# Ledger of designs, part 124: peptides against a protein of PDB entry 5IXI

Target 1, 141 residues: chain A of PDB entry 5IXI
Amino acid sequence: TPLLDASSLEYLFAQGQYDLVKCLAPIRDPKTEQDGHDIENECLGMAVLAISHYAMMKKMQLPELPKDISYKRYIPETLNKSIRQRNLLTRMRINNVFKDFLKEFNNKTICDSSVSTHDLKVKYLATLETLTKHYGAEIFE

## One batch from the design tools (peptide; made by RFdiffusion4, then SolubleMPNN)

Design b2_p28_2_s1 (from b2_p28_2, 19 letters changed)
Fold by OpenDDE base, seed 4:
Structure b2_p28_2_s1 (fold): chain B 141 residues (1-141), chain A 28 residues (1-28)
Amino acid sequence: as target 1 above (141 residues)
Amino acid sequence: EEEEELEKKKKEEKEEKEKEELYKLLTE
């Protein structure tokens, strides 16, 4: 496994976020309906990682973040479109689950300083390699 | 009243289950 310096890791993290959201690194095809749900959860997890990283970099606690912070800008555009087409109750549930999870994740993991921005970038990129069809960086093989 | 309470409990249970799934993914 190649060791990346801080600058390279920062670059790859930024590029990875862009590639995921813009679907330049397309997510893997679901094998079943449950697999599709798992993929969506992985994408929401990626959003949590990205937002948490942002919050840490800005030295902001989650309650201090703008109220409009959402997963919408941090997940694949195709998935975002799909979610927008779902009924109101489903969208409300997704929003509530994400909001509550993000709060809990930041309070229990980030605020306790158990995870660094470096760790978040590594986890993000590692997940990106498995989540997408052919993301070929092979950074963590 | 009983029906509304049941619906509320079902909703909360579903949301908690989904949050648990997210935790499993991030801690994997």
Scores: peptide ipSAE 0.299, ipTM 0.778, DockQ to the pose 0.054
Fold by OpenDDE base, seed 2:
Structure b2_p28_2_s1 (fold): chain B 141 residues (1-141), chain A 28 residues (1-28)
Amino acid sequence: as target 1 above (141 residues)
Amino acid sequence: EEEEELEKKKKEEKEEKEKEELYKLLTE
């Protein structure tokens, strides 16, 4: 695979976030109900990566993040709309899982490991390639 | 009360499972 320099990676990461959220890079079609759930989890994972990257860049700890931190602006708009249409209990569950996982991820993976912002960007783009229909094929060959 | 506790436990287990799935996804 071709080596991406820091500037290129930063650009691709920013563009990838925009493309995912704005559905310019549409997520793949689910083949089954379970696949649909997996896709949603991947999207939530993307939100965790994006938020964690943001926090690291700003040198902010999780307690310093707004208490209402959410996945809403970090997932595809279509998925966000779908989640908003679900019942309250489901939305509460998703919110709880996300917040708790974000905390756990930052504590165990970000703070305790040598994971860098570079690693997060790479992971984000790699996941984006598998999550979306035709995105990133030219990047990770 | 026991039924409510069981329901809470089931919900908690579901949430933990989902967290595990997310963690596996991000650490693979």
Scores: peptide ipSAE 0.302, ipTM 0.780, DockQ to the pose 0.055
Fold by OpenDDE base, seed 1:
Structure b2_p28_2_s1 (fold): chain B 141 residues (1-141), chain A 28 residues (1-28)
Amino acid sequence: as target 1 above (141 residues)
Amino acid sequence: EEEEELEKKKKEEKEEKEKEELYKLLTE
């Protein structure tokens, strides 16, 4: 586990978000249908981490978060396109699950002060390494 | 009404399961 200073971690986190969304760091190929579902969930999780980090950095309270907050800008563009092609009921479910989970995650994990912005960046980058095909030079062992 | 209630229950169960999976992934 290499020591990353705050500035390096901030840079890597920002770059990682860009690379994931723009598909410069392509997500791994699913091995099974279930694996595909897991990959999508990981991507949604990445969105939760990114949004939660944003909220914490802006000192935003949960009620102050935009009601129209969405995963769309925080997941791979390819996945976003795929979701848009799904039927309305499926899209509604995904949206509902994401919004409810984001709220719950922030209430139970962020608001209890057990998780910092530092922790979110570390978790994001660690997940990014496992989620993508060949990203980074093993930032974490 | 019974079918509608069952469908609603199934929907909620599926959503709760998905949230559980997400939480598991983030806490691993």
Scores: peptide ipSAE 0.304, ipTM 0.781, DockQ to the pose 0.055
Fold by OpenDDE base, seed 3:
Structure b2_p28_2_s1 (fold): chain B 141 residues (1-141), chain A 28 residues (1-28)
Amino acid sequence: as target 1 above (141 residues)
Amino acid sequence: EEEEELEKKKKEEKEEKEKEELYKLLTE
């Protein structure tokens, strides 16, 4: 598999985000209840990657990130709707976990400069291939 | 009092577990 140049990777990353959120690249069907939970976590992880990438590109540090930053714009619309229908306590838990994780991820991984924007894009696209039904398998072949 | 503390602890453990799972997913 040839290494993607920076421009191609940027394009694919942007397109991948759009396809995931708009459900043009639908997430895979869960095989079990646990698998469903894992899929949701993967989606939340995708949101972390996307947000972290955004922050890095804007040269924003954690204190500069909006306090109301949320996964809602970075996960599949279908999943977002599903989460909205859950009870308040569940939604609060998801929000808390996400916010705390995002903070931790940025502190340990991004702020320490151990991960670049390039790495985030690669991880995002690689996860997207496994998370979705039939997306871009050829990218990393 | 004890029941409330237990419930709080359970919630915290659940959240920590979920964070750990997320971190594992992103660091793999």
Scores: peptide ipSAE 0.302, ipTM 0.778, DockQ to the pose 0.055

Design b2_p28_2_s2 (from b2_p28_2, 17 letters changed)
Fold by OpenDDE base, seed 4:
Structure b2_p28_2_s2 (fold): chain B 141 residues (1-141), chain A 28 residues (1-28)
Amino acid sequence: as target 1 above (141 residues)
Amino acid sequence: EKKKKEEEEKKKKEEEEKKKKLYELLTS
């Protein structure tokens, strides 16, 4: 696995976010229903990483972040459409879980400074490689 | 009332389990 400099990592992180959201790097096919749920959770995790990275770069805590920042803009468009079609109770539950988790994770990354922006980028790209079909094979294999 | 309370506790427990799974995914 080749080492990437900061500039290359920043580029790949930005491009990876775009590829995931726009489904240019499509998520892998679920093997089971549970696997499908795991994939969705991984996508929500990707949103947490992306938003947390954004928050760290802006030096903002979650209460200070704009209220329009949601997982909706940071997950695959196909998944976002799927979630929007689910019933209200399900959507509310997803929002509650995500908001609570994001708050907890953001406090760990910003307040406790346990994770750097570099770590978030690496984790994001590594997860992207396993989550999507054939993405980053030449980088992480 | 008891059934409603039990159902709400069950929902809360499910949410906590989902949060734990997300945390494990991100920290692993």
Scores: peptide ipSAE 0.258, ipTM 0.744, DockQ to the pose 0.055
Fold by OpenDDE base, seed 2:
Structure b2_p28_2_s2 (fold): chain B 141 residues (1-141), chain A 28 residues (1-28)
Amino acid sequence: as target 1 above (141 residues)
Amino acid sequence: EKKKKEEEEKKKKEEEEKKKKLYELLTS
């Protein structure tokens, strides 16, 4: 990947989050049903990265995070709508899995200071490139 | 009930495996 200065990386990270959520950078089409599930999981992973970055920037530990923090504002709006249409038990399961994963990720990476905000931005943008149809091809070549 | 319990346990294991794969993806 090309070298980006801190300001450029920060801008691209912020813009990338916006583009993913607003579906300006649409997620790739699933090749199979299993691929569709993988894409959804990757989107949830993107939410974990974004929330973790937010937490680090605010210097907050997980117990200090607002209780209403969820994936809803950090995944593609189309996917969010799709999830909201699923039954209550499924939605509860997704929420529980997400919260458990977020907690584990933060405990192993953020709380232990093994990952920096820079690392999260790089991983986010790299994943965004592979997850979406066209995003970042010109930037990360 | 036994079959339902087994299905729930299987589902839990699948969820844990998905979390592991996702964690590896995010940390790789």
Scores: peptide ipSAE 0.254, ipTM 0.746, DockQ to the pose 0.055
Fold by OpenDDE base, seed 3:
Structure b2_p28_2_s2 (fold): chain B 141 residues (1-141), chain A 28 residues (1-28)
Amino acid sequence: as target 1 above (141 residues)
Amino acid sequence: EKKKKEEEEKKKKEEEEKKKKLYELLTS
């Protein structure tokens, strides 16, 4: 597989985020109820990657991020609408799990400098290929 | 009340296991 240069990777990463959120690259259909939950968790994981990348680019740590930071602008709009229709208790649990995971991820990877912005872009795009129906040019095969 | 507490603890443990799996996936 040909290596992507920095400029190409940056472009693909930005476009991939847009395509995921705007549902231009729709998420795959679940095969089972559990598969549906796994897909939602992967979407939340994509939000963690995007937010962590943003934080690294701005040279900010988690305590410096807004307290109201959430997954809402980093997941598919269709999924966001679905989550908003769920009861308050469920929404609170989703928010808490997301925030806890974001902190864990940043503490073990970003703060330790074990993961670079390059690594986040690659992981984001690789996950996007398997998560969505139409996205993918076999870049990482 | 005791049964409700046990159910809550089981759910909490399940959530922690899911977070571990997700972390391992993202760092692999």
Scores: peptide ipSAE 0.243, ipTM 0.735, DockQ to the pose 0.056
Fold by OpenDDE base, seed 5:
Structure b2_p28_2_s2 (fold): chain B 141 residues (1-141), chain A 28 residues (1-28)
Amino acid sequence: as target 1 above (141 residues)
Amino acid sequence: EKKKKEEEEKKKKEEEEKKKKLYELLTS
């Protein structure tokens, strides 16, 4: 696999976020119902990575983030539309789980300085490769 | 009510397990 310098990694990370949200890099087709749930969870995880990276770059702690922070701008638009069509209780549960996970992730990983912005970008791109149909094939060979 | 409470507790446990697995995946 080719070595990526900081500038290249920053560019790829930004482009990857755009490609995921705009479905230019479409998520893989689920093989089972459980696989579908796993894909959704991975997408929510991508949102956590993106938000955490943003927070770290802005030198913001978790309490400084908006209390109504959401995954909606950080997941594929198709998935966001799908979630919006689900009943209120389900949407509330998803929101609660996401917020709890974001809090836990930041407290145990970001606030403890165990993960850098570099690590987040690498993990984001690596996950993007496995989550989508064709993205990253040439980059991570 | 007993059954509903038990089902809710089961769902809560499943959610915690999912979060734990995802956390480990993201930090691996």
Scores: peptide ipSAE 0.251, ipTM 0.747, DockQ to the pose 0.056

Design b2_p28_2_s3 (from b2_p28_2, 17 letters changed)
Fold by OpenDDE base, seed 4:
Structure b2_p28_2_s3 (fold): chain B 141 residues (1-141), chain A 28 residues (1-28)
Amino acid sequence: as target 1 above (141 residues)
Amino acid sequence: EEELEKLQKEEEEKKEKEKKELYELLTK
């Protein structure tokens, strides 16, 4: 795999987020119901990575972030619409799981300094390649 | 009352399962 310089990585990370959310890089088709659930989790994971990167760049922990921070702006718009159509209990669960996980992840990433913003960008782009149908082949092949 | 407790327990178990799945995904 080619080594990307910092500027190129920053550009690709920003563009990748845009492409995922706007569905310009469409997520892969689920093969089964379980695969569909896995894909959804991958998308939520992408949101965690993106938000955590944001938090690290701003040098703030989750309690210092706006209270309205959510996965909604960091996942594919199609998935966001799908989640909004689910029942209240399911939506509440997704919200609670995401908030709890994000808090835990941020505490580990920021407080323990286990990962850097560079690591998050690489993980994001690598996951994006496998999550989407045909994105990023030229980057990681 | 007992049914409510069961529902709450089931919901909590679902939450923990989903959190575990996310953790496994990001540590992969």
Scores: peptide ipSAE 0.293, ipTM 0.785, DockQ to the pose 0.052
Fold by OpenDDE base, seed 1:
Order: C-alpha cells, then sequence, then structure tokens
Structure b2_p28_2_s3 (fold): chain B 141 residues (1-141), chain A 28 residues (1-28)
C-alpha cells in the first residue's frame, strides 16, 4: 500500500467519482441475485460517501443539506437507469432508505467528528477498487 | 385496512434491513 499524498488522493477521488458515474470504471458482474443486490448497495454506499464528503468540504450542517438530495448523480448511470425502471413502491423505498441513512450517517460522521474527509476518500477509493472490474489495482497493491 | 397495515409493516421492515446492510458495508 503506497503512501498517497493529499494532492494525489484528492485527484484520485475526483477522478474515481467521475469514472464510476460515467461507467468508465464498470462495476463488477454479479455472480448471483444476492451479489447483484450487494453491488447496488455498494453503489448507494459510494453515493453516501461522496455526498458526505461534499457536505464536510462545504462545512454544511445537517439542516443545510438540500432536501432533494439524491443518489442519482453519484451512482453509475447504468444503475440509475435500472432503478428508474422499477416500480413506484420500490423507487420510493430506495429514496427513503437513502435519505434516512444519509441523515444518520452524516450525524455520526460530521457531528461525532470521528471520520475525516481523508478517511472518506480512502474508503471511497478502496470500495471503488473492489466494486469495479479493473480499477485501482495500482493504488492499494 | 388490515392489508394496508401489513404492507406498511413490510415496507418498514425492508427499510430497516436495507439501512442495516448499508451501515455494515460502510463500517466494515
Amino acid sequence: as target 1 above (141 residues)
Amino acid sequence: EEELEKLQKEEEEKKEKEKKELYELLTK
């Protein structure tokens, strides 16, 4: 695990977000139906990390977060399209779960100050490596 | 009304399960 300086980490984090959303770093193929569900959860987790990082960088308080915050711009476009095709009840549930979880996560992350923006970037990139097919092998070897 | 209550309970259960899964993913 090579040492990543702050500038390199910031660059990789930004590039990783772009690559994930634009599907330039394609997510791994599911081996089972449960694996597919896990992959989707990992993608939603990536959205939580990205949004939380944004909130921390902007020094935003929980009430200051946009009420219409969504995972849509922070997950792979292919997954976003897939979710849009699901029934209304499922979409509502996903939205509600994400919003509730984001609130709870940010409360613990920002308010407790136990996690830094550095930690979020590292977690994001580490998850990106395992979530995608070939991305990031050179970073954490 | 009973069916609606059942559906609401099922949805809440699913929500809690999915939140737990997300938490486990991010904290492992």
Scores: peptide ipSAE 0.297, ipTM 0.789, DockQ to the pose 0.052
Fold by OpenDDE base, seed 3:
Structure b2_p28_2_s3 (fold): chain B 141 residues (1-141), chain A 28 residues (1-28)
Amino acid sequence: as target 1 above (141 residues)
Amino acid sequence: EEELEKLQKEEEEKKEKEKKELYELLTK
């Protein structure tokens, strides 16, 4: 894999988040119903990475994050609209799963390991390449 | 209320499954 300096990685990470949310880098088309579910999970995973990175940069622990922390601002706008159209039970489940997982991820992966903001950016960009239809930043081979 | 208990159990199983799937995605 190509080596990226800190400045380049920071730029690409910021731009990647913007492109994903604004659908400038559209997510890949699902081949099956299960594939569609996997794509949604990947998007939620991207939100976990982005939020965790934000928290680490601000030196904030999970209890210090806003109570209304959500995936809504960190996933594609099209997916966000789709989720909002689902029934209440489904929306509640997604919210609960996300919050519980975010807590677990930060406690077991961020707090209890040597994972850095650098690692999160790399993971985010690597996932972005496979998640989207076409992303011009061929960063990873 | 046996039907309600079944629905609650199914909902909990869905939550656990989704959490597991999300974990597998980020730890691979």
Scores: peptide ipSAE 0.291, ipTM 0.784, DockQ to the pose 0.052
Fold by OpenDDE base, seed 2:
Structure b2_p28_2_s3 (fold): chain B 141 residues (1-141), chain A 28 residues (1-28)
Amino acid sequence: as target 1 above (141 residues)
Amino acid sequence: EEELEKLQKEEEEKKEKEKKELYELLTK
């Protein structure tokens, strides 16, 4: 992974989030149903990374996060629309999984300071490169 | 009631599976 200075990394991370959510960096086309599921998981993972990064930057603990914290603003708008069209049970499951996982992830990885904000940004951008169709080729060569 | 319990169990299993998948994804 190429070494990026802090300012460049911060910029790329912010821009990457915007590009992902606004579908300016469109996610790759699923090859199979399972691949589609994997892509969705990657998107949800991106939301976890983004939220965790936000929490760390604001020095916020998980109990201080809004109770209705959601992935909705951190995933591609197209995926968000797709999820909203799914049945109630599925939507409830996705919401519950996300919330539970976010708590678990922060407790096991973030709160013990095993992962820094720098690491989260790198992971986010690295995942973004593989998740999207053409994004990141110029960054990670 | 038994059908409901089975459904709840299946949902719980799905949740655990998906959480595991997410964890593996983010820790790889």
Scores: peptide ipSAE 0.299, ipTM 0.789, DockQ to the pose 0.052

Design b2_p28_2_s4 (from b2_p28_2, 20 letters changed)
Fold by OpenDDE base, seed 2:
Structure b2_p28_2_s4 (fold): chain B 141 residues (1-141), chain A 28 residues (1-28)
Amino acid sequence: as target 1 above (141 residues)
Amino acid sequence: SLEELLKKLKEEKEEEEKKKELYKLLTE
């Protein structure tokens, strides 16, 4: 992992979020059906990291976040479209699992201040490298 | 009671394990 100063890390984190959501850094092709499911789960995990980072930066607790908070703005647009095409029960399940995971992550990791915004940025960018096709080829060398 | 204490200890252990899993996912 390259040594990045705070300003560089902040820039890369912001740009990485944009690139992931806008599919400028496209997610890798699944090797199997299970791999595809794993990729989706990783994307949802990325949404948790992004939302948690946002909450920490705003010094907000999860209950203070909008009630309709969702993964939709924090995952690749292509994946979001795919999920929207699934049946209601499946979408409800995904929403519930996501909200539960976000809550648990906040309660057990964020609230005790043992995880910093720096840690979230590093994890986010590191995951982007493995999740996308070509992201960070020059950055992480 | 002893039973309540054991239940609380079990719950605390479970919560600690869940926390460890979250940290592991974050740091791996």
Scores: peptide ipSAE 0.020, ipTM 0.485, DockQ to the pose 0.064; fails the geometry check
Fold by OpenDDE base, seed 4:
Structure b2_p28_2_s4 (fold): chain B 141 residues (1-141), chain A 28 residues (1-28)
Amino acid sequence: as target 1 above (141 residues)
Amino acid sequence: SLEELLKKLKEEKEEEEKKKELYKLLTE
């Protein structure tokens, strides 16, 4: 991962979130069915990073976050639409897994201050590069 | 029933594996 100044990193992080959600940086094509599931999980992970970053910036704990906060606004719109079309049980399981993971992640890393906002942005952008087709090719070459 | 319990256990195992995978991806 290249070294970036704070302002550049902040800009790229914000733009990266926008590009991912709006599908301006489309996710890569799955090679297999399992790869497709892995891609979706990576997208959900990206949501955790984004939400955790938001929480840290606002200095809020999970109980203080909006109760309706979810992955829906932090994953590719195409994936969100796909998930919405799945059956209720599947959606419930996805929601539960995500919420549980978000809680565990925040309790073990964010609340303990073992991960900084800088770390989250770096991880987000690095993952974004591998998750999308060609995004970040010039940045991470 | 036993079948229902097995299904639930399988689902829980799958969910836990997903969480572990996500945690690994985010903490590495």
Scores: peptide ipSAE 0.025, ipTM 0.551, DockQ to the pose 0.055
Fold by OpenDDE base, seed 3:
Structure b2_p28_2_s4 (fold): chain B 141 residues (1-141), chain A 28 residues (1-28)
Amino acid sequence: as target 1 above (141 residues)
Amino acid sequence: SLEELLKKLKEEKEEEEKKKELYKLLTE
C-alpha cells in the first residue's frame, strides 16, 4: 500500500464522499438485523465527520452553521430514502439525536482543537473502507 | 505510516462501546 501525501489524501477524501453519497461505493450487505443498524450508525458517523470537516475548512463553529444542517446530503442516497419513509416520530428522534451528537463532537474535539482536518480525512477513509463492498481493495491495496 | 494509522484506527472502533450506545438511539 502506497503512502498517501497531502494532495492525494485531499482528492481521495472528496471522491470518497461523492462515491458514498451517490452509492458508487455501495455499503456492505448486513449480516444480521443488528448489523444493519450498525451500518446505518456508521453512515451517520460519516456525516458527522464530513460536516465537521466542512465547518473547520470554513473556520466556523457549529453554532454558526445553518439551522438546516443535517445528515441528508452526507449519507448514501438509499439510506436517506429509507429514513424518509419512516414515521414522523422516528425521523424526529433520529434528527434530534444526530444534532445532539454533532454538538457534542464539535464541543469536545473541534472547539478544543484536538482534531485536525487531516485527522478527519483519515478517519473518514478508514471507515469508508470497512463500510463499503469494494472501496478498500481498490484504494488501500 | 498511513497504513499503520488506518490499522490502529480500525482496531480502536471495536473498543468504543460507550459511543455505540449513543448511536443506538438513532435506530428503532
Scores: peptide ipSAE 0.021, ipTM 0.581, DockQ to the pose 0.273
Fold by OpenDDE base, seed 1:
Structure b2_p28_2_s4 (fold): chain B 141 residues (1-141), chain A 28 residues (1-28)
Amino acid sequence: as target 1 above (141 residues)
Amino acid sequence: SLEELLKKLKEEKEEEEKKKELYKLLTE
């Protein structure tokens, strides 16, 4: 069995992002209310991974990113619609939590060399597998 | 093959789980 080369991993990472956002790989059903909250947090985490990967690939830090950067284009569309239906204060809280989370993550990843783009892709795909219902199921059909 | 890729991805997932403490420190 051959190793996953860089090109294959890059392809899977790109496709995984598309599948998550477009709900082609739908997120799993929550088992409890807390589980639902955890799922949303994982989705926001996925956005952090994707944005951080983008920043590292472009060799830029968070302050150099566009000011309109947000989770909206990096989470499942269904979740994004759900969040938009929540009240203003809730949306503001989510935005602030996300921005703080992204900032802290970037301070410890992009600013140091402890995490590579390879690590981010692997973590993203690994999380995607556990977060979604049947990711990769058709591959074994 | 795609099956081989998925298998290797799962193996890398297992290795990445050993790095959970690093990611935990980054997100806490």
Scores: peptide ipSAE 0.022, ipTM 0.558, DockQ to the pose 0.034

Design b2_p28_3_s1 (from b2_p28_3, 14 letters changed)
Fold by OpenDDE base, seed 5:
Structure b2_p28_3_s1 (fold): chain B 141 residues (1-141), chain A 28 residues (1-28)
Amino acid sequence: as target 1 above (141 residues)
Amino acid sequence: FEERLKKFEEKYKELQKKYSKKYKEALK
């Protein structure tokens, strides 16, 4: 962005991931049950962004990622605990949804070279600001 | 850059909507 150099953006992106996972930037309260589910899916989306960024930085193609790649390390710990309390079938379905999301995201946005690591960092931070209660990177104001 | 980012955001938003529905179905 015009307001941040590459180093600053890299730092904020790394710190933002940490803050989200460790719940230092807690996710916003749901307005409804359906909104709560949307928030959970948004967190899965954050995992998709983070993993895709990792893959691009390591110059790895999606098929080269472990088949056991998971959202667990990329979502808020509180949400991860909540998901683990759900029954096995539900957890399996959630995992399938995530894997499909990751695959389709990469196929439609990254594999065609339409998205850069810079774009991913910007989108991640922008989403983080809207997803969390108090987080303000003051980047997009 | 901004135009490219806008297109990316639109694609991502569309995907989020799609998988929000799938996620909700997964919870049923």
Scores: peptide ipSAE 0.672, ipTM 0.942, DockQ to the pose 0.750
Fold by OpenDDE base, seed 3:
Structure b2_p28_3_s1 (fold): chain B 141 residues (1-141), chain A 28 residues (1-28)
Amino acid sequence: as target 1 above (141 residues)
Amino acid sequence: FEERLKKFEEKYKELQKKYSKKYKEALK
């Protein structure tokens, strides 16, 4: 596995977020309906990682984040559009699942200082590689 | 570093499994 310096990792992390949201790195095709739901949940996980990274960089705790914090700006635009087309109750439930995911992630990893911003960037890029079609295969060879 | 990252990945994997079930339930 190639070792990346801090500056290169920072650049790739920023570019990876942009590519995921703008669908320049499209998500992989689902094999089944259940696989499709797993892909959607993985995208929510990417939002959790990105938001947690942002909070750590700004030295903010979860309660200090805006109350209207959402996954919308951190997931693929195509998925965001798909979720918006679902009924209100489903959208509310998805939002609750995301908020619980974000809270539990921070309680188990961020609050005990077991995870660094470096770890989050690595995990984000590694997940991006498996989640999307042929993205950055050379990075973690 | 490698062991620390491995533990993090294991925790994240378990969270993904847990919330995958919750997400699927949310869609019902």
Scores: peptide ipSAE 0.670, ipTM 0.941, DockQ to the pose 0.726
Fold by OpenDDE base, seed 4:
Structure b2_p28_3_s1 (fold): chain B 141 residues (1-141), chain A 28 residues (1-28)
Amino acid sequence: as target 1 above (141 residues)
Amino acid sequence: FEERLKKFEEKYKELQKKYSKKYKEALK
């Protein structure tokens, strides 16, 4: 992985979030149904990374985040639409999975002060590269 | 830095694996 300066990394991270949500960097096609579910979970992971980064930048702890915090603004719009079309019970379960994911991530990585905002940016971009069709090849190759 | 990042990536990978299973269960 090539070394990126702070300003470049900040720019790429911001642009990457926008590209993912707006589907300018479309997620890869699933090879199987299970692969599709893995892709969706990866998107939830991207939301976890983005929200955690936001919280760290604002020097906020997880309990200080809004109670209605959601993945909706941090995942591809296409996936968001797909989830909204699922039945209420499924949507509730997905929300619970996400909230648990976010909580455990913060407890095991952020709260012990072992992870920096720099690390989150790198991981976000690296995951974005594997999650989308052709994004970021020039960044980490 | 590289060692720290590697540890983070490993932990994140484990979490992704764990919650992949949970997500699939949520869809049942």
Scores: peptide ipSAE 0.671, ipTM 0.941, DockQ to the pose 0.740
Fold by OpenDDE base, seed 2:
Structure b2_p28_3_s1 (fold): chain B 141 residues (1-141), chain A 28 residues (1-28)
Amino acid sequence: as target 1 above (141 residues)
Amino acid sequence: FEERLKKFEEKYKELQKKYSKKYKEALK
């Protein structure tokens, strides 16, 4: 982390988001069905990190974000398509889980500590390395 | 700095674990 300058970190964070969403950095293969669900939830976590980072950069509070704020633009496109194919009730539940996750994250982490945008970028990239198959950034050695 | 980041990572891990359960419940 201290080995990576701010400019490089900003670049890698932006590129990492793009790579995840566009599936250029494909998520790892699930070992089990439960592992698959864990992977999906990790992707939702990535969305939480990304949105929180966006909010902090814009100096916005959660209530100021659009009411229709969603994970859709922040998760792999393949996963987004998969979720859209699920029944309405399941999709509603997933959305509620995400919204609660986002809210609690901001309340208990962002607003309850000295977490910075730098920290979010670091966590995002670190998680990206573990979440994807062969993300060769090797940023954190 | 390292201590701050460690604390953040721990909190995030706890939340991730919590909502992993909730997500699985949502899929039922």
Scores: peptide ipSAE 0.672, ipTM 0.942, DockQ to the pose 0.765

